# Ledger of designs, part 182: peptides against a protein of PDB entry 6RGO

Target 1, 392 residues: chain A of PDB entry 6RGO
Amino acid sequence: MALKLLGFNQDATCFSVISSNKGVTIYNCDPFGKCFELEKSTSNDEELDFLVEMLFSTSLIAVVDKTIGASKRKKLKIVNTKRKATICELTFPHEIMDVIMNRKIICVVLKSDQIFVYDISCMKLLRTIDVRGEKLKSTSKFRNSEAVGDIGVRVSLSTDNNSILCYSSYSKSDKENAPLNDIVVFDALKCIQINVLPAVHQSNIVCIACSPDGMLMATASEKGTIIRVFKTIDTENDEPILVNEFRRGSRPSRISEMKFNHDNTLLACVGESDTIHIFALPVTTTEADANEDDTLQQSSHSLSSSINGLQYISKGLANRFGKIIVSKIPTQSQQRHVAYIKIPENAKYRIGFPKDTTNTIHICGEDGNYLVYSIPRNEVGPCTLVKSNTFD

## One batch from the design tools (peptide; made by RFdiffusion4, then SolubleMPNN)

Design b2_p14_4_s3 (from b2_p14_4, 7 letters changed)
Fold by OpenDDE base, seed 2:
Formats: sequence, C-alpha cells, structure tokens
Structure b2_p14_4_s3 (fold): chain B 392 residues (1-392), chain A 14 residues (1-14)
Amino acid sequence: as target 1 above (392 residues)
Amino acid sequence: DDEEYAEKIEELLK
C-alpha cells in the first residue's frame, strides 16, 4: 500500500498519514495506536490527496480533500474526530496549498499567494495577506510550470498563544521573476507586521520553521545547503539578528521540514537526503533570573565553549539597492550537525519534538515506521533508537 | 450559527 505522510501535530503527540486503502489515519505516539480514521469518500482507485492539520491532541482537525476535482481543493472542513462530524466548512477562491494552526489562529495558504488568518474560536477572518501585493497581480501569469515542485509562499506559526506567523515574501526587485527570499514576521492576533528580513537567501525559500515561543525562525532555500536562524522580533540597529548559520551539506538537497525543540536548544531538518540533521542552538541566557540562589554548582559541562566564534558580523553589506544583505558566516565557521539519523533512501520522513523530553525526536516514514530517537548531548554522533513501531 | 460554533470550538479547546 502507498503511504503518504501528512506530519506530526504541534507537540508530536500524534501524526497523520494517508493510506491508499483506508483514507486519512491519525496515530497516537504514546501509547502508540490508531486514534482516528477518515474513510475515503470514493471506491475509486484514485490517488488520495489530503491536507490535515491537527490542533494538538484535541478532537479538532482541519481537513482539505484534494483527491477529487478543483472544487474540493478550495474547501476547508473543521472536523470533530470524536463525533466524526464536520462542524465548520470554509470555501476559498483558490486551491488551498497549506493549513497551519495553534490554539488561537488558523492560517490558510492559497495557490494565489494569499494567506487567510482566522480566529479559531469563532472562525472570524482577521486578515487576508496578499503576498504578491496589488502591483504584481497584473504581470504574474499563473506559473503553470507544472514541472518545478510548486514554489509558493511558505508559512510557519508559533505553537504558543503569541501566534507569531513567519511567511516568505517576494523581494522588492523590478525583475519579473523576483525570488521568494524575503521573510515577513507577523503578529497574527494583533494583525500587525512586526519585522521584515530582506533577502535571507539568494534563491526561493522553500522551508521555514518558527520556534514554539515565536522568538526564533529557521529558513532554508531550494539549495538546502545552508540553514539560517534569526530572531523574529528583536533587531540590532534596525537590522535582522542572525543567530546561527548551519551547513546541512555540500550538495544541493531539498529540505521539506524543519522543527525547533520546545526549549529552542535544537533544530532538526529532514528532506530528500538520507539523513536527518540535528543542530545545537546557543542557549540565550536571559540575564533576568539572576536571583541570588548560590549553591548548586552542578558542573554541566555545557558545549558553550566552541560557539563563541560567532562574531556578529553586523556588517550588513547594504547592497547597491539599499537592501540589507544578511551577513554571510565564513564557510569555515559554519556549524555542522551535532547529531544525525540515517533514514532509508526514497522514503519521505516527517519530524516532531515532544514537549516533555527536549533530547528526544519523533520521526515517521512513508515506509510505515514510527521511530523515537535519543539525541546525544555531549558528543557529535548518531542518535540512538529508543522505540520503534510500524503502521499501515 | 457563529455563537453556537464558538461554543463548540471552546468546548473542543478545553
């Protein structure tokens, strides 16, 4: 049977898959087991295509049936999984490309490069974000370029209640083919733009991850060789703060997903490569809780010593067009992974970080494997397999 | 409709 992975929920307590015979299935991670199934509406041997976004481990899911006809691809259903009932249905002017949510906000990304932002509590439309803007509508012939894996707007939402939305935007260039290489940081609750990070890559951004607290953002281009981590809200002299630059590899390879762990100490990435890479982030000691409690000299040999070489090259090379070019970290100072997982070739994998265990990662594959790995703390090396389960 | 939906969502969010 062909499995298609949909992904983990926000806290990696569940994951969703499409089974060609069964339809959409949701699995609980612990205890491992099937917790929901959405049966396919048709007996036809048509390839099933769905978007499913879970609201944590709640009975609420957002579903888009992409299997049959252009009309269904424009419908979002909010489904109660316990009742197996549609509780809300929204229809959009264009095909739905992505759906992301937290406890406050639903964001719906359309093929038109529009983002619809809803208050989840009442399904009220808070904002329509037009990423192309009014001026670009006239010249963009719909890229009916079937062939290149759909370069569209990418989004990521913080899993907390602050609801920080990061999205890719078109560079302000007079070129007809402006890349999607700017990032906008948006407060989805207040409906305000917080920050703009111009030209964070040379090519289109294809993957974005927001941290759970919304304070950090990771970006990768279509080259997938370099991952950049920025502060989302904070700026230094009105310039974007580059926290880290990681090297995934020397060869181009698409990154499909990135995730931060719940304490912002790790960033994982997965894609077309045979390897999941895990990177360590510097612990930002917030100076605030220097309360005097002297005693517990627990000698945590923090790996802090090697990270001091991040010279803030605050030399924003203002390019000839007055755009801030993100300072390039020299290739020799680009950090590598601290841990890795080998995955089967040609199997797509998804990743999630559980909330309660910052040094574990959940992964699932289109090969039918759900795997839990322990991440090494004090050494660079492979992750250790802790638990394995299979699904169909 | 919207209020009854909001109450249903609040019940699902608890």
Scores: peptide ipSAE 0.236, ipTM 0.843, DockQ to the pose 0.149
Fold by OpenDDE base, seed 5:
Structure b2_p14_4_s3 (fold): chain B 392 residues (1-392), chain A 14 residues (1-14)
Amino acid sequence: as target 1 above (392 residues)
Amino acid sequence: DDEEYAEKIEELLK
């Protein structure tokens, strides 16, 4: 059957898929098995398309029927999977492009480049963010509906209750074709803009990942060769803090998804390439106050990987237009992956990090494989396959 | 409990 991957939930306990014949299916990861099926409401042989956002392991899901020709592409349904009941329905002025949630917030991204932020507990609209309206009113050129290809507003939400929302915005360039290469960091609970990271890439941002705690953000452009990791809240001299710059590859390849693990020590990326890349992040030792005694000499095998000094060449080339161009870290200081998984060519995969096992990654493919890998701790190399299951 | 949380949300959304 043709499978389309929807992805993992926030803690990688479940994943969702579209089956051409069955509709939406949700699988539990451990024990592996089908836990929910949303039957196809239409007898038509139309290619099924859905958005499904899960709320962790709960019975609640957000569903959008995106099937071509369906009048439902503007409708968000909140469904209880145990009761098989729609508990809430929202209708939007434009087609829904993305839905993300945590325990506090639902964010709905529209084709209009609007983000609707809701309190999940009462479905109250907290904020409408108009990513276009922050541009000068002058270019009323609606992007012709046809050229709304893969380039739209991208969003990521922290999985914690802090509800840090990162979204791509248009640079303040007077150019008619300003790229979506700025990032806004937004407190979705307080409805406050926390930070703006200008021109984090030269081209449109196509993938964003927020860390579970909302303190880090990873970004990738259309080129998908470089991944940048920034602090979301903290700034240095009113400038964005670039924590890491990772090189995925030398050849351009789209990154479809990135995820941080639960403790912010790993960043994984997947896309159109034959390889899932896993990068190590520096452990920010929070200087927890070195209070009291307990002498447990756990031999921290310092993987003193010679992180040869990131000379902060903070030579911000202030180009003539006052745009902070994040200076490209020299190619020699670009970190590579610490681990990888080989996947079939042309198979789309999705990734998830389980909460309880920081060195484990879950992956699922449109080839019908659900795979659990162990990530090596002490060496650069392939991940080890721990479990494998198949789904239809 | 994640299910108790889901039930509470469902009650608030009715």
Scores: peptide ipSAE 0.386, ipTM 0.920, DockQ to the pose 0.898
Fold by OpenDDE base, seed 4:
Structure b2_p14_4_s3 (fold): chain B 392 residues (1-392), chain A 14 residues (1-14)
Amino acid sequence: as target 1 above (392 residues)
Amino acid sequence: DDEEYAEKIEELLK
């Protein structure tokens, strides 16, 4: 049977798949088992295509049937999985390309490069973001070149209630084919643009991940060789803060998905390569005010280690091309993965981080494998397989 | 509870 992966939910408690014979199936991760099945609406041997976004482990899902007819591809259904009933239906002017949600917000991405932002509680439209219209306002001359193939607006939403939306936008370049290489950070609840990260890659952004708390974002271009991690909200001198630059590999390979773990200590990426890469993020010690009174006098040792090495990268070439704000982290300081998982070649995998175990990763494959791995903390190496299940 | 929240959403969407 051909399986198509839809992905994990926000907390990796469930994952969804398309089975060619059954339709959409949702699996629970622990205990492992089928929890929902949406039957195929048609008896035809047509290849099933769906978008399914889950609302955590709840009975609510967003569904788009992309299998048959241009009209269905424009319809979003909210379905109660326990009742097997459509509770809400929305129709859009264009084909739905992506749907992302949290407890507060649904974002619907259209083929028109529009993002519709809804309050989930009442399905009220809060905002329409027109990424092309923003481009046209900035650059009056651009023909609507249809996005050829897989190039379109990418989105990621924080899983928390702050509902930080990160999306790819067109650069303000005078070139007829401006790439989707800017990032906009948007407060989806307040409907306010918080930040703009210009030209974060040289080519189109094809993958974005927002951290669960919305404080970090990861980006990858079509090349998929470098992953950049930025702060979403914080800026330094009105410039974007690059936290990390990771090297996935030397060879171009598309990244299909990235995710942060729940404490922002790890970033995982998966794609067309035989390897899931896991990168360590520096722990931002938020000084939690440890107001606890405990008196223990332990001694004063003054380790004054002078981290002097602020290398001023030379000002010279920045003048003519708009500020490539990406301080080239020297290629030598590009961190590699701290952990990895080998996956079958040409198998599509999806990744998820469970909330309760920051050093555990869930993965599922179109090969019918659901796998749980432990991530090593103290050494660079392979992840250890902890649990294995199969699905059909 | 996420399910109680989903039920409240469903009631508001009816």
Scores: peptide ipSAE 0.394, ipTM 0.922, DockQ to the pose 0.866
Fold by OpenDDE base, seed 1:
Structure b2_p14_4_s3 (fold): chain B 392 residues (1-392), chain A 14 residues (1-14)
Amino acid sequence: as target 1 above (392 residues)
Amino acid sequence: DDEEYAEKIEELLK
């Protein structure tokens, strides 16, 4: 059967898939099993396309039927999975491209490059962000909608209640073809722009991940060779703080998804490559733990190679136009993965981090495999398969 | 009614 992966929920307790025969199916991870099915509305052999965003392990899902008719592609349904009932329906002016939520906020991304931000508790519209509107003041030419390629506004939302929204924006360039290579950091609750990270990549951003606490953000471009991790809120001399630069590979390959684990110690990425890469993040010791003098000489040979190369982003060439070009970290200082998972070639996978086990990763494939891996802590190497299940 | 939807959503968040 043709499966299409929708992904894991925020805590990796469930994942959703589109089955060509059944419609949308939600699986529970532990105990493994089918917990919900949304039947096809049509008996036709049409290729099913849905957006499904789950609210953690709750009975709440947001659903968009993208299969048939331009009208359905503009409708968001909030569904109670236990009651199998639509509890809310919203209609948008344009096709829905993405839906993301946490316990406070639901964000709806439209094909118009608009982001609608709602308070989930009352479905009140808090803000409409027009990502094009900031550009339209300079260039009256609508990009002809025909190059409906893979380039659109990307979003990520923190899973905490702070509700930090990161989205890709168009760089301020007088060029008709400005790339989506800026990032805006937005407080979705207060509806305030917190930060702007200009030109974080040379090409369009195609993947963004926000940390669960909203303090970190990972970005990848169309090249998918370099992943950059930034602080979201903190700035140094009004400049963005680059925390890490990871090298996924030497060959261009699209990254489809990135996720932080729950304690911000790991970043995983998946895409068109035969390899899921897992990177270690430096633990930001908050200054508070410096005072406990507990002399326990536990010789944990932490291979903390103290790359205390705080490469100060040396004053990047402030070219005359105020464009902060994030200085490329020298290729020699680019960190590699600490762990990896090999996946079948051409198999699309999704990733999730469970809350309770920071060294465990959940993955699911369009091949019908749900796999749980243990991540090595003290060595660079392959992850160990702990559990395997199949689904149809 | 937006209020009836709010109550239904809040019930699902518990």
Scores: peptide ipSAE 0.259, ipTM 0.844, DockQ to the pose 0.109

Design b2_p14_4_s4 (from b2_p14_4, 6 letters changed)
Fold by OpenDDE base, seed 4:
Structure b2_p14_4_s4 (fold): chain B 392 residues (1-392), chain A 14 residues (1-14)
Amino acid sequence: as target 1 above (392 residues)
Amino acid sequence: DEEKYAEEILKKLE
């Protein structure tokens, strides 16, 4: 049977698949098993296509039937899985390309490069973001670029209640074909733009991940060779803070998904390559106010080590192209993965991080494998398979 | 409880 992966929910407790014969199936991860099934609306041998977003492990799902001929590509359904009933239906002017949610917000991405932001609790429209309209306000000329193929607005939403929305936007370049290489950081609750990260890649951004707390964002371009991690809110001298630059590989390969773990210590990526890469992030020691009184007198050793070296800002090429604020982390300081998982070639996989185990990753494949891996902490190497299940 | 919260939402959307 042909399987198509829809992905994990926010905490990797469930994942969704399309089966050509059955329709949509949602699986619970632990205990492993089917928790919901949505039957196909048509008996035809049409290739099934759906968007399904689940609110964690709850009975609330958002569904879009994108199947050819179904004429439902513009309809978002809120479904109660316990009742197997559509509770609410919204119709959009354009085809729905993506749907993301958390406990507060649903974002609906349209083929028109519009993002509709809703309060989930009442399905009230909070904001329409017009990414093309923002471009046109900056550059009056360029109406006519139909987004050819897979290039469109990408979005990611924090899984917390702060509801930080990161989305790709068009650069303000006077070029006819301005790439989707800017990032906007948006407070989806307050409907305020928090930050703009200009030209984070040279080509279109095809993958974005927001951290669960919304404090970090990872980006990848069409090349998929470099992943950049930025702070979302914080800026230094009104410039974006690049936290990390990771090298996935030397060869171009599309990244389809990235995820942070729940403590922002790991970033995983998956795509068209035979390898899931896991990168370590520096632990930002939030100085938790350890107000605990414990008196231990330990001694004064004065390690004055001179951090001299960071001077080589090559001045030369900055002038003509708008400030590529990406401080070129020297290619030698591009961190590689700390861990990896080998997957079958040409199998599409999705990834998720469970909340309770920061060194565990859930993966599922269109090959019908659901796999749980342990991530090594102290060594660079392969992840260890902990659990395996199959689905159909 | 996330399920209780989802049920409260679903009930408001009915």
Scores: peptide ipSAE 0.693, ipTM 0.975, DockQ to the pose 0.890
Fold by OpenDDE base, seed 3:
Structure b2_p14_4_s4 (fold): chain B 392 residues (1-392), chain A 14 residues (1-14)
Amino acid sequence: as target 1 above (392 residues)
Amino acid sequence: DEEKYAEEILKKLE
C-alpha cells in the first residue's frame, strides 16, 4: 500500500499516516496500535493528501483535506476523534499549506504567504501576518508552481505555552526574487514580533525547528549542508545569537524535518538522504558558582607583549549595516553529528522526541516501519534499535 | 490532564 507520513505529534506519543486504501490513520506509539481512523470519503483512486495536526495524545485534531478540489484545500476542520465529528470548520481565501498547534495557538499558513494565528480555545483570530507585506502584492504573479516542494513560508511553533512562532520571511533586497532567508521570531500569544534574523542563509530557508521552550531555533536552506542554531531572544550580554553551526554533509540534500529534544540537548534532522543526523547542543551550563577556591599557583611565565595593534577597527562598522548575524563563523567551528540512524534509500521518514526520555528518538517511515532508537551519550556512532513495529 | 483540556476546548467550539 502507498503510505504518506504526516508526522509525530508534539511529544512523539502518536504519529499520523495516510493510507491509500483507509484514509488517515493515527497510531499510538506505546502501547503501539491504531488510536484513530478517518475513512476515505471518496471511492476514487485519487492520491490522498491531508494535513493532520494532533494536540498531543488528545481527542482534538486539525484536519485539511487536500485531495480533491480547491474548496476543501481551503478548509480547516477541528475534529473530535472520540466522537468522529467535525466540531468547527474555518474557510480561508487561499489553499492551506501548513497547520501547526500547541495548547494555546493554531497557526495556519496559506499559499498567499499569510499566517493566520488563532486562539485554539475559541478559534478567535489573534493576528494575520502577511509575510510578503503590502509592497510585494502588486508584482506577485501567483507562482502557479504546483511543483512538489515549492519555496513557501516555513513555520515552527514552540510546544510549550510560550507559543514562540518562528517563520521565514523575504529579504528586504529590492530584487523581485528576494529569497526567503530572513527569520522572524514572534510571540503568538501577545502578537508581538520579538526578533528578526536577517539573511541567516544565502538561499531560501526550507526547514525550521523551534525548541519546545521557544528559546532556540534551527534553520536549514535548500542546500541542506549546514544547519544553524540561533537564540530566539537577544540576550543583554552581547552574546552571539548564532549559538551553533552544524554540518550535515558536503553534498546538497533537502532537509524535510528537524526536531529538538525536550531539554534542548539534541537536534535531529531527516530528509532525502539515507541518514538521520543527531547533533549535540552545548548545554548552557548555568555556571553554578563553583566558588572552589582552588589556589593553583602563580607560574609567572612572561610571554611577550607585542601584537596589540589590530583590535580597534572592528567596533565601528557593525552599527551601520544591520547586524550581520552570520559573521563568518570560521569554517573550523562546524560540528558534525554525534549520532546517526541509517534509513532505506528513497524512504521518507519523520522524527519525534518523546518527552520522558531525552536520549530516545522515535522514527517512522513510508516503508511502514515505526522504530525506537537509543542515542549514545558519550560516543560518536550509530543509534541502537530498541523497539520496532510495522503499520499498514 | 491534556485530554480533559482538549475536551473542554472541543465543548466550547461546539
Scores: peptide ipSAE 0.694, ipTM 0.976, DockQ to the pose 0.893
Fold by OpenDDE base, seed 1:
Structure b2_p14_4_s4 (fold): chain B 392 residues (1-392), chain A 14 residues (1-14)
Amino acid sequence: as target 1 above (392 residues)
Amino acid sequence: DEEKYAEEILKKLE
C-alpha cells in the first residue's frame, strides 16, 4: 500500500498520512490510533495528493485536495473533524503549495510565490506577500513546471501566539536566475517585516524551521550539508546573528524537514539520507536570579567545549558582489550531531517533538512505522527506541 | 483547552 506522509502537528500529538486506498488518515500518537479519516472523493486509481494542516490535537484542520484538477488545487477547506463537515472554503488565483497554521494565523503559499496571511479566527486576509516583488513581474516565464517542483518559496511559522513567519526570498542580484537564498522574518500578526537575512546560503533554501517561540530559525540549502541557525529578531550592527552552524554530512543530501524541540535545546533534521540527525543548541541562560544558595554539587560535567572563538574576522573582502554574510565559521568549528536515528534507505520520514518530554522525538515513515525515541543527554550516540506502532 | 478554542473558531466561521 503506498503511503505518503503529511507530517506531525505542532506538538507531535498527531500525524497525518495519505493512503492510496483510504485517502487522508490522521493518527493520534498516544494512545496510538486513528482519530480521523477523510475518504477519497473518487474511485479512480489517481495518485492522491493532499495538504493537511491540523491545529494541534483539535477538530480544526485545513485541507487542500491536490489530486483532482486545477480547480481543487486552488481551494483551501477548513474542516471540522468531529462534524466531518467543511465549515469554510477559500479559492486562490494559483495552486496552493503549502499551508501552515498556529492558534492565530493561517499562511497559504501559492505557486506564484505569494504568501496569503489570514487571521484564523475569521479567515480575514491580513496580508498578501509577493516574494517575487514588483520587478520580476515582467519575466512571465513561469519556471518550466517539470524539473522545478523542488524550488519554491519555503515558509515556517512559530507555534506560539507571536506568530513569527520566516520565508525564503529572492536575492537582489540582477541575474535572471536569482536564488531563493534570502530569509525574511515577518510578524504575521502586525504584518511588519522584522528582519532580512541576505544570502544565508549560496544556493536555494529548501528547508526552514522556526523555533516554537519564534526567536530562532534553522535553514538548509539544496546541498543539505550545512544547517545554519540564526536569531530571527536580534541583530548585531544591523547584521544577522548566526548562532550555530551544524554539519549534517559531507555528501549532498536534501533535507525535507527540520524541527526545534519546545525549549530550543535540540534541532532535528530528516531527508533523503538514512539518518535523522539531532543537534544540541547552546542553552541561552536567561539570567535567572543568582540568589538561591543551594550547594548541590551535581557534578554535571557540562561538555563546555569553550565556544570562545567566534571572533568575527571581518576580513574586508569588499568584492563588488553583495556582502554574502557567510561568516565562514571555520569548518573545524562546525558542530556535529549529538544524537542520531538510523532509518531505512529510501524511506521518507517525518519528525516531531512532543511538548512535555523535550528528550523524546516522534518519527513516522512511509514504511508504516510510528516510532518514539529517547534522545541521549550526556553522550553522543544513537537514540534508544522506546515505543513502536504500525499503520496502513 | 485548545479544542474549546478550535470549536469557538469553527463556530465563527459557520
Scores: peptide ipSAE 0.696, ipTM 0.976, DockQ to the pose 0.938
Fold by OpenDDE base, seed 2:
Structure b2_p14_4_s4 (fold): chain B 392 residues (1-392), chain A 14 residues (1-14)
Amino acid sequence: as target 1 above (392 residues)
Amino acid sequence: DEEKYAEEILKKLE
């Protein structure tokens, strides 16, 4: 049977898959088992395609039937999984490319490079974001290329109630083919743009991850060789703060997904390569709680990983066009993974971090494997397999 | 309770 992965929910307690014979199945991670099934609406041997976004482990899901020939690719359904009923249906002017949610917000990304932001509690439209703006509407011939993996707007939303939305935007270049290499940070609740990070990569951004608290974001381009981590809200001298630059590899390979763990200490990435990479983030000690004198001599075995100081080369070369060029971290100071998982060749995998165990990662594959790994804390090396289950 | 919150939303959307 062909399986297609939809991914984990926000806290990695559930994951969703498409089975060619059954339709959409949602699995619970612990105890492992089926928790919901959406039956195939058509008897045709058409390749099933769906978007499914779950509100944590709740009975609320958003569903889009993207199956070819289905007149439903423009319809978002809010489904009650306990009742197996559609509660609300929204129709959009264009095909839905992505859906993301938290407890407050649903964001719907269209093929038109529009983002529709809704209050989940009443499905009221809060904002329509047009990423192309008014000027670019005329020149973009709809790339009718059904090329699997077309370059569109990417989004990520914080899983907290602050509802920080990060999205890719077109650079202000007079060139007809401006890359999607800017990031906009948006408060989805207040409907305010907070920050703009210009030219974070040289090519189109194909993957974005927001941290659970919305304070960090990770970005990867089409090359997938370098991952950059930025602060979302904070700026230094009105310039974007680059916190980390990670090297995934020397060979180009598309990154399909990145995720932070719940305490912002780890960043994982997965894609077309045989390897999931896990990177360590420096713990930003907020200096605020320095006042309580409690002398608990926790022997901080400082892993003196020689964090060769990120020389903030604060030489923002303001290029002649006022574009902030993100200072390239020298190749010698690019951090590598601290941990990795080998995955089967040609199997697509998705990743999730459970809330309660910051050093555990959940992964699932189109090969029908659900795997739980322990991440090493004190050494650079492979993750250890803790639990495995199979699904069909 | 997240499920109770989801049920309250679903009930408002009916």
Scores: peptide ipSAE 0.697, ipTM 0.976, DockQ to the pose 0.894

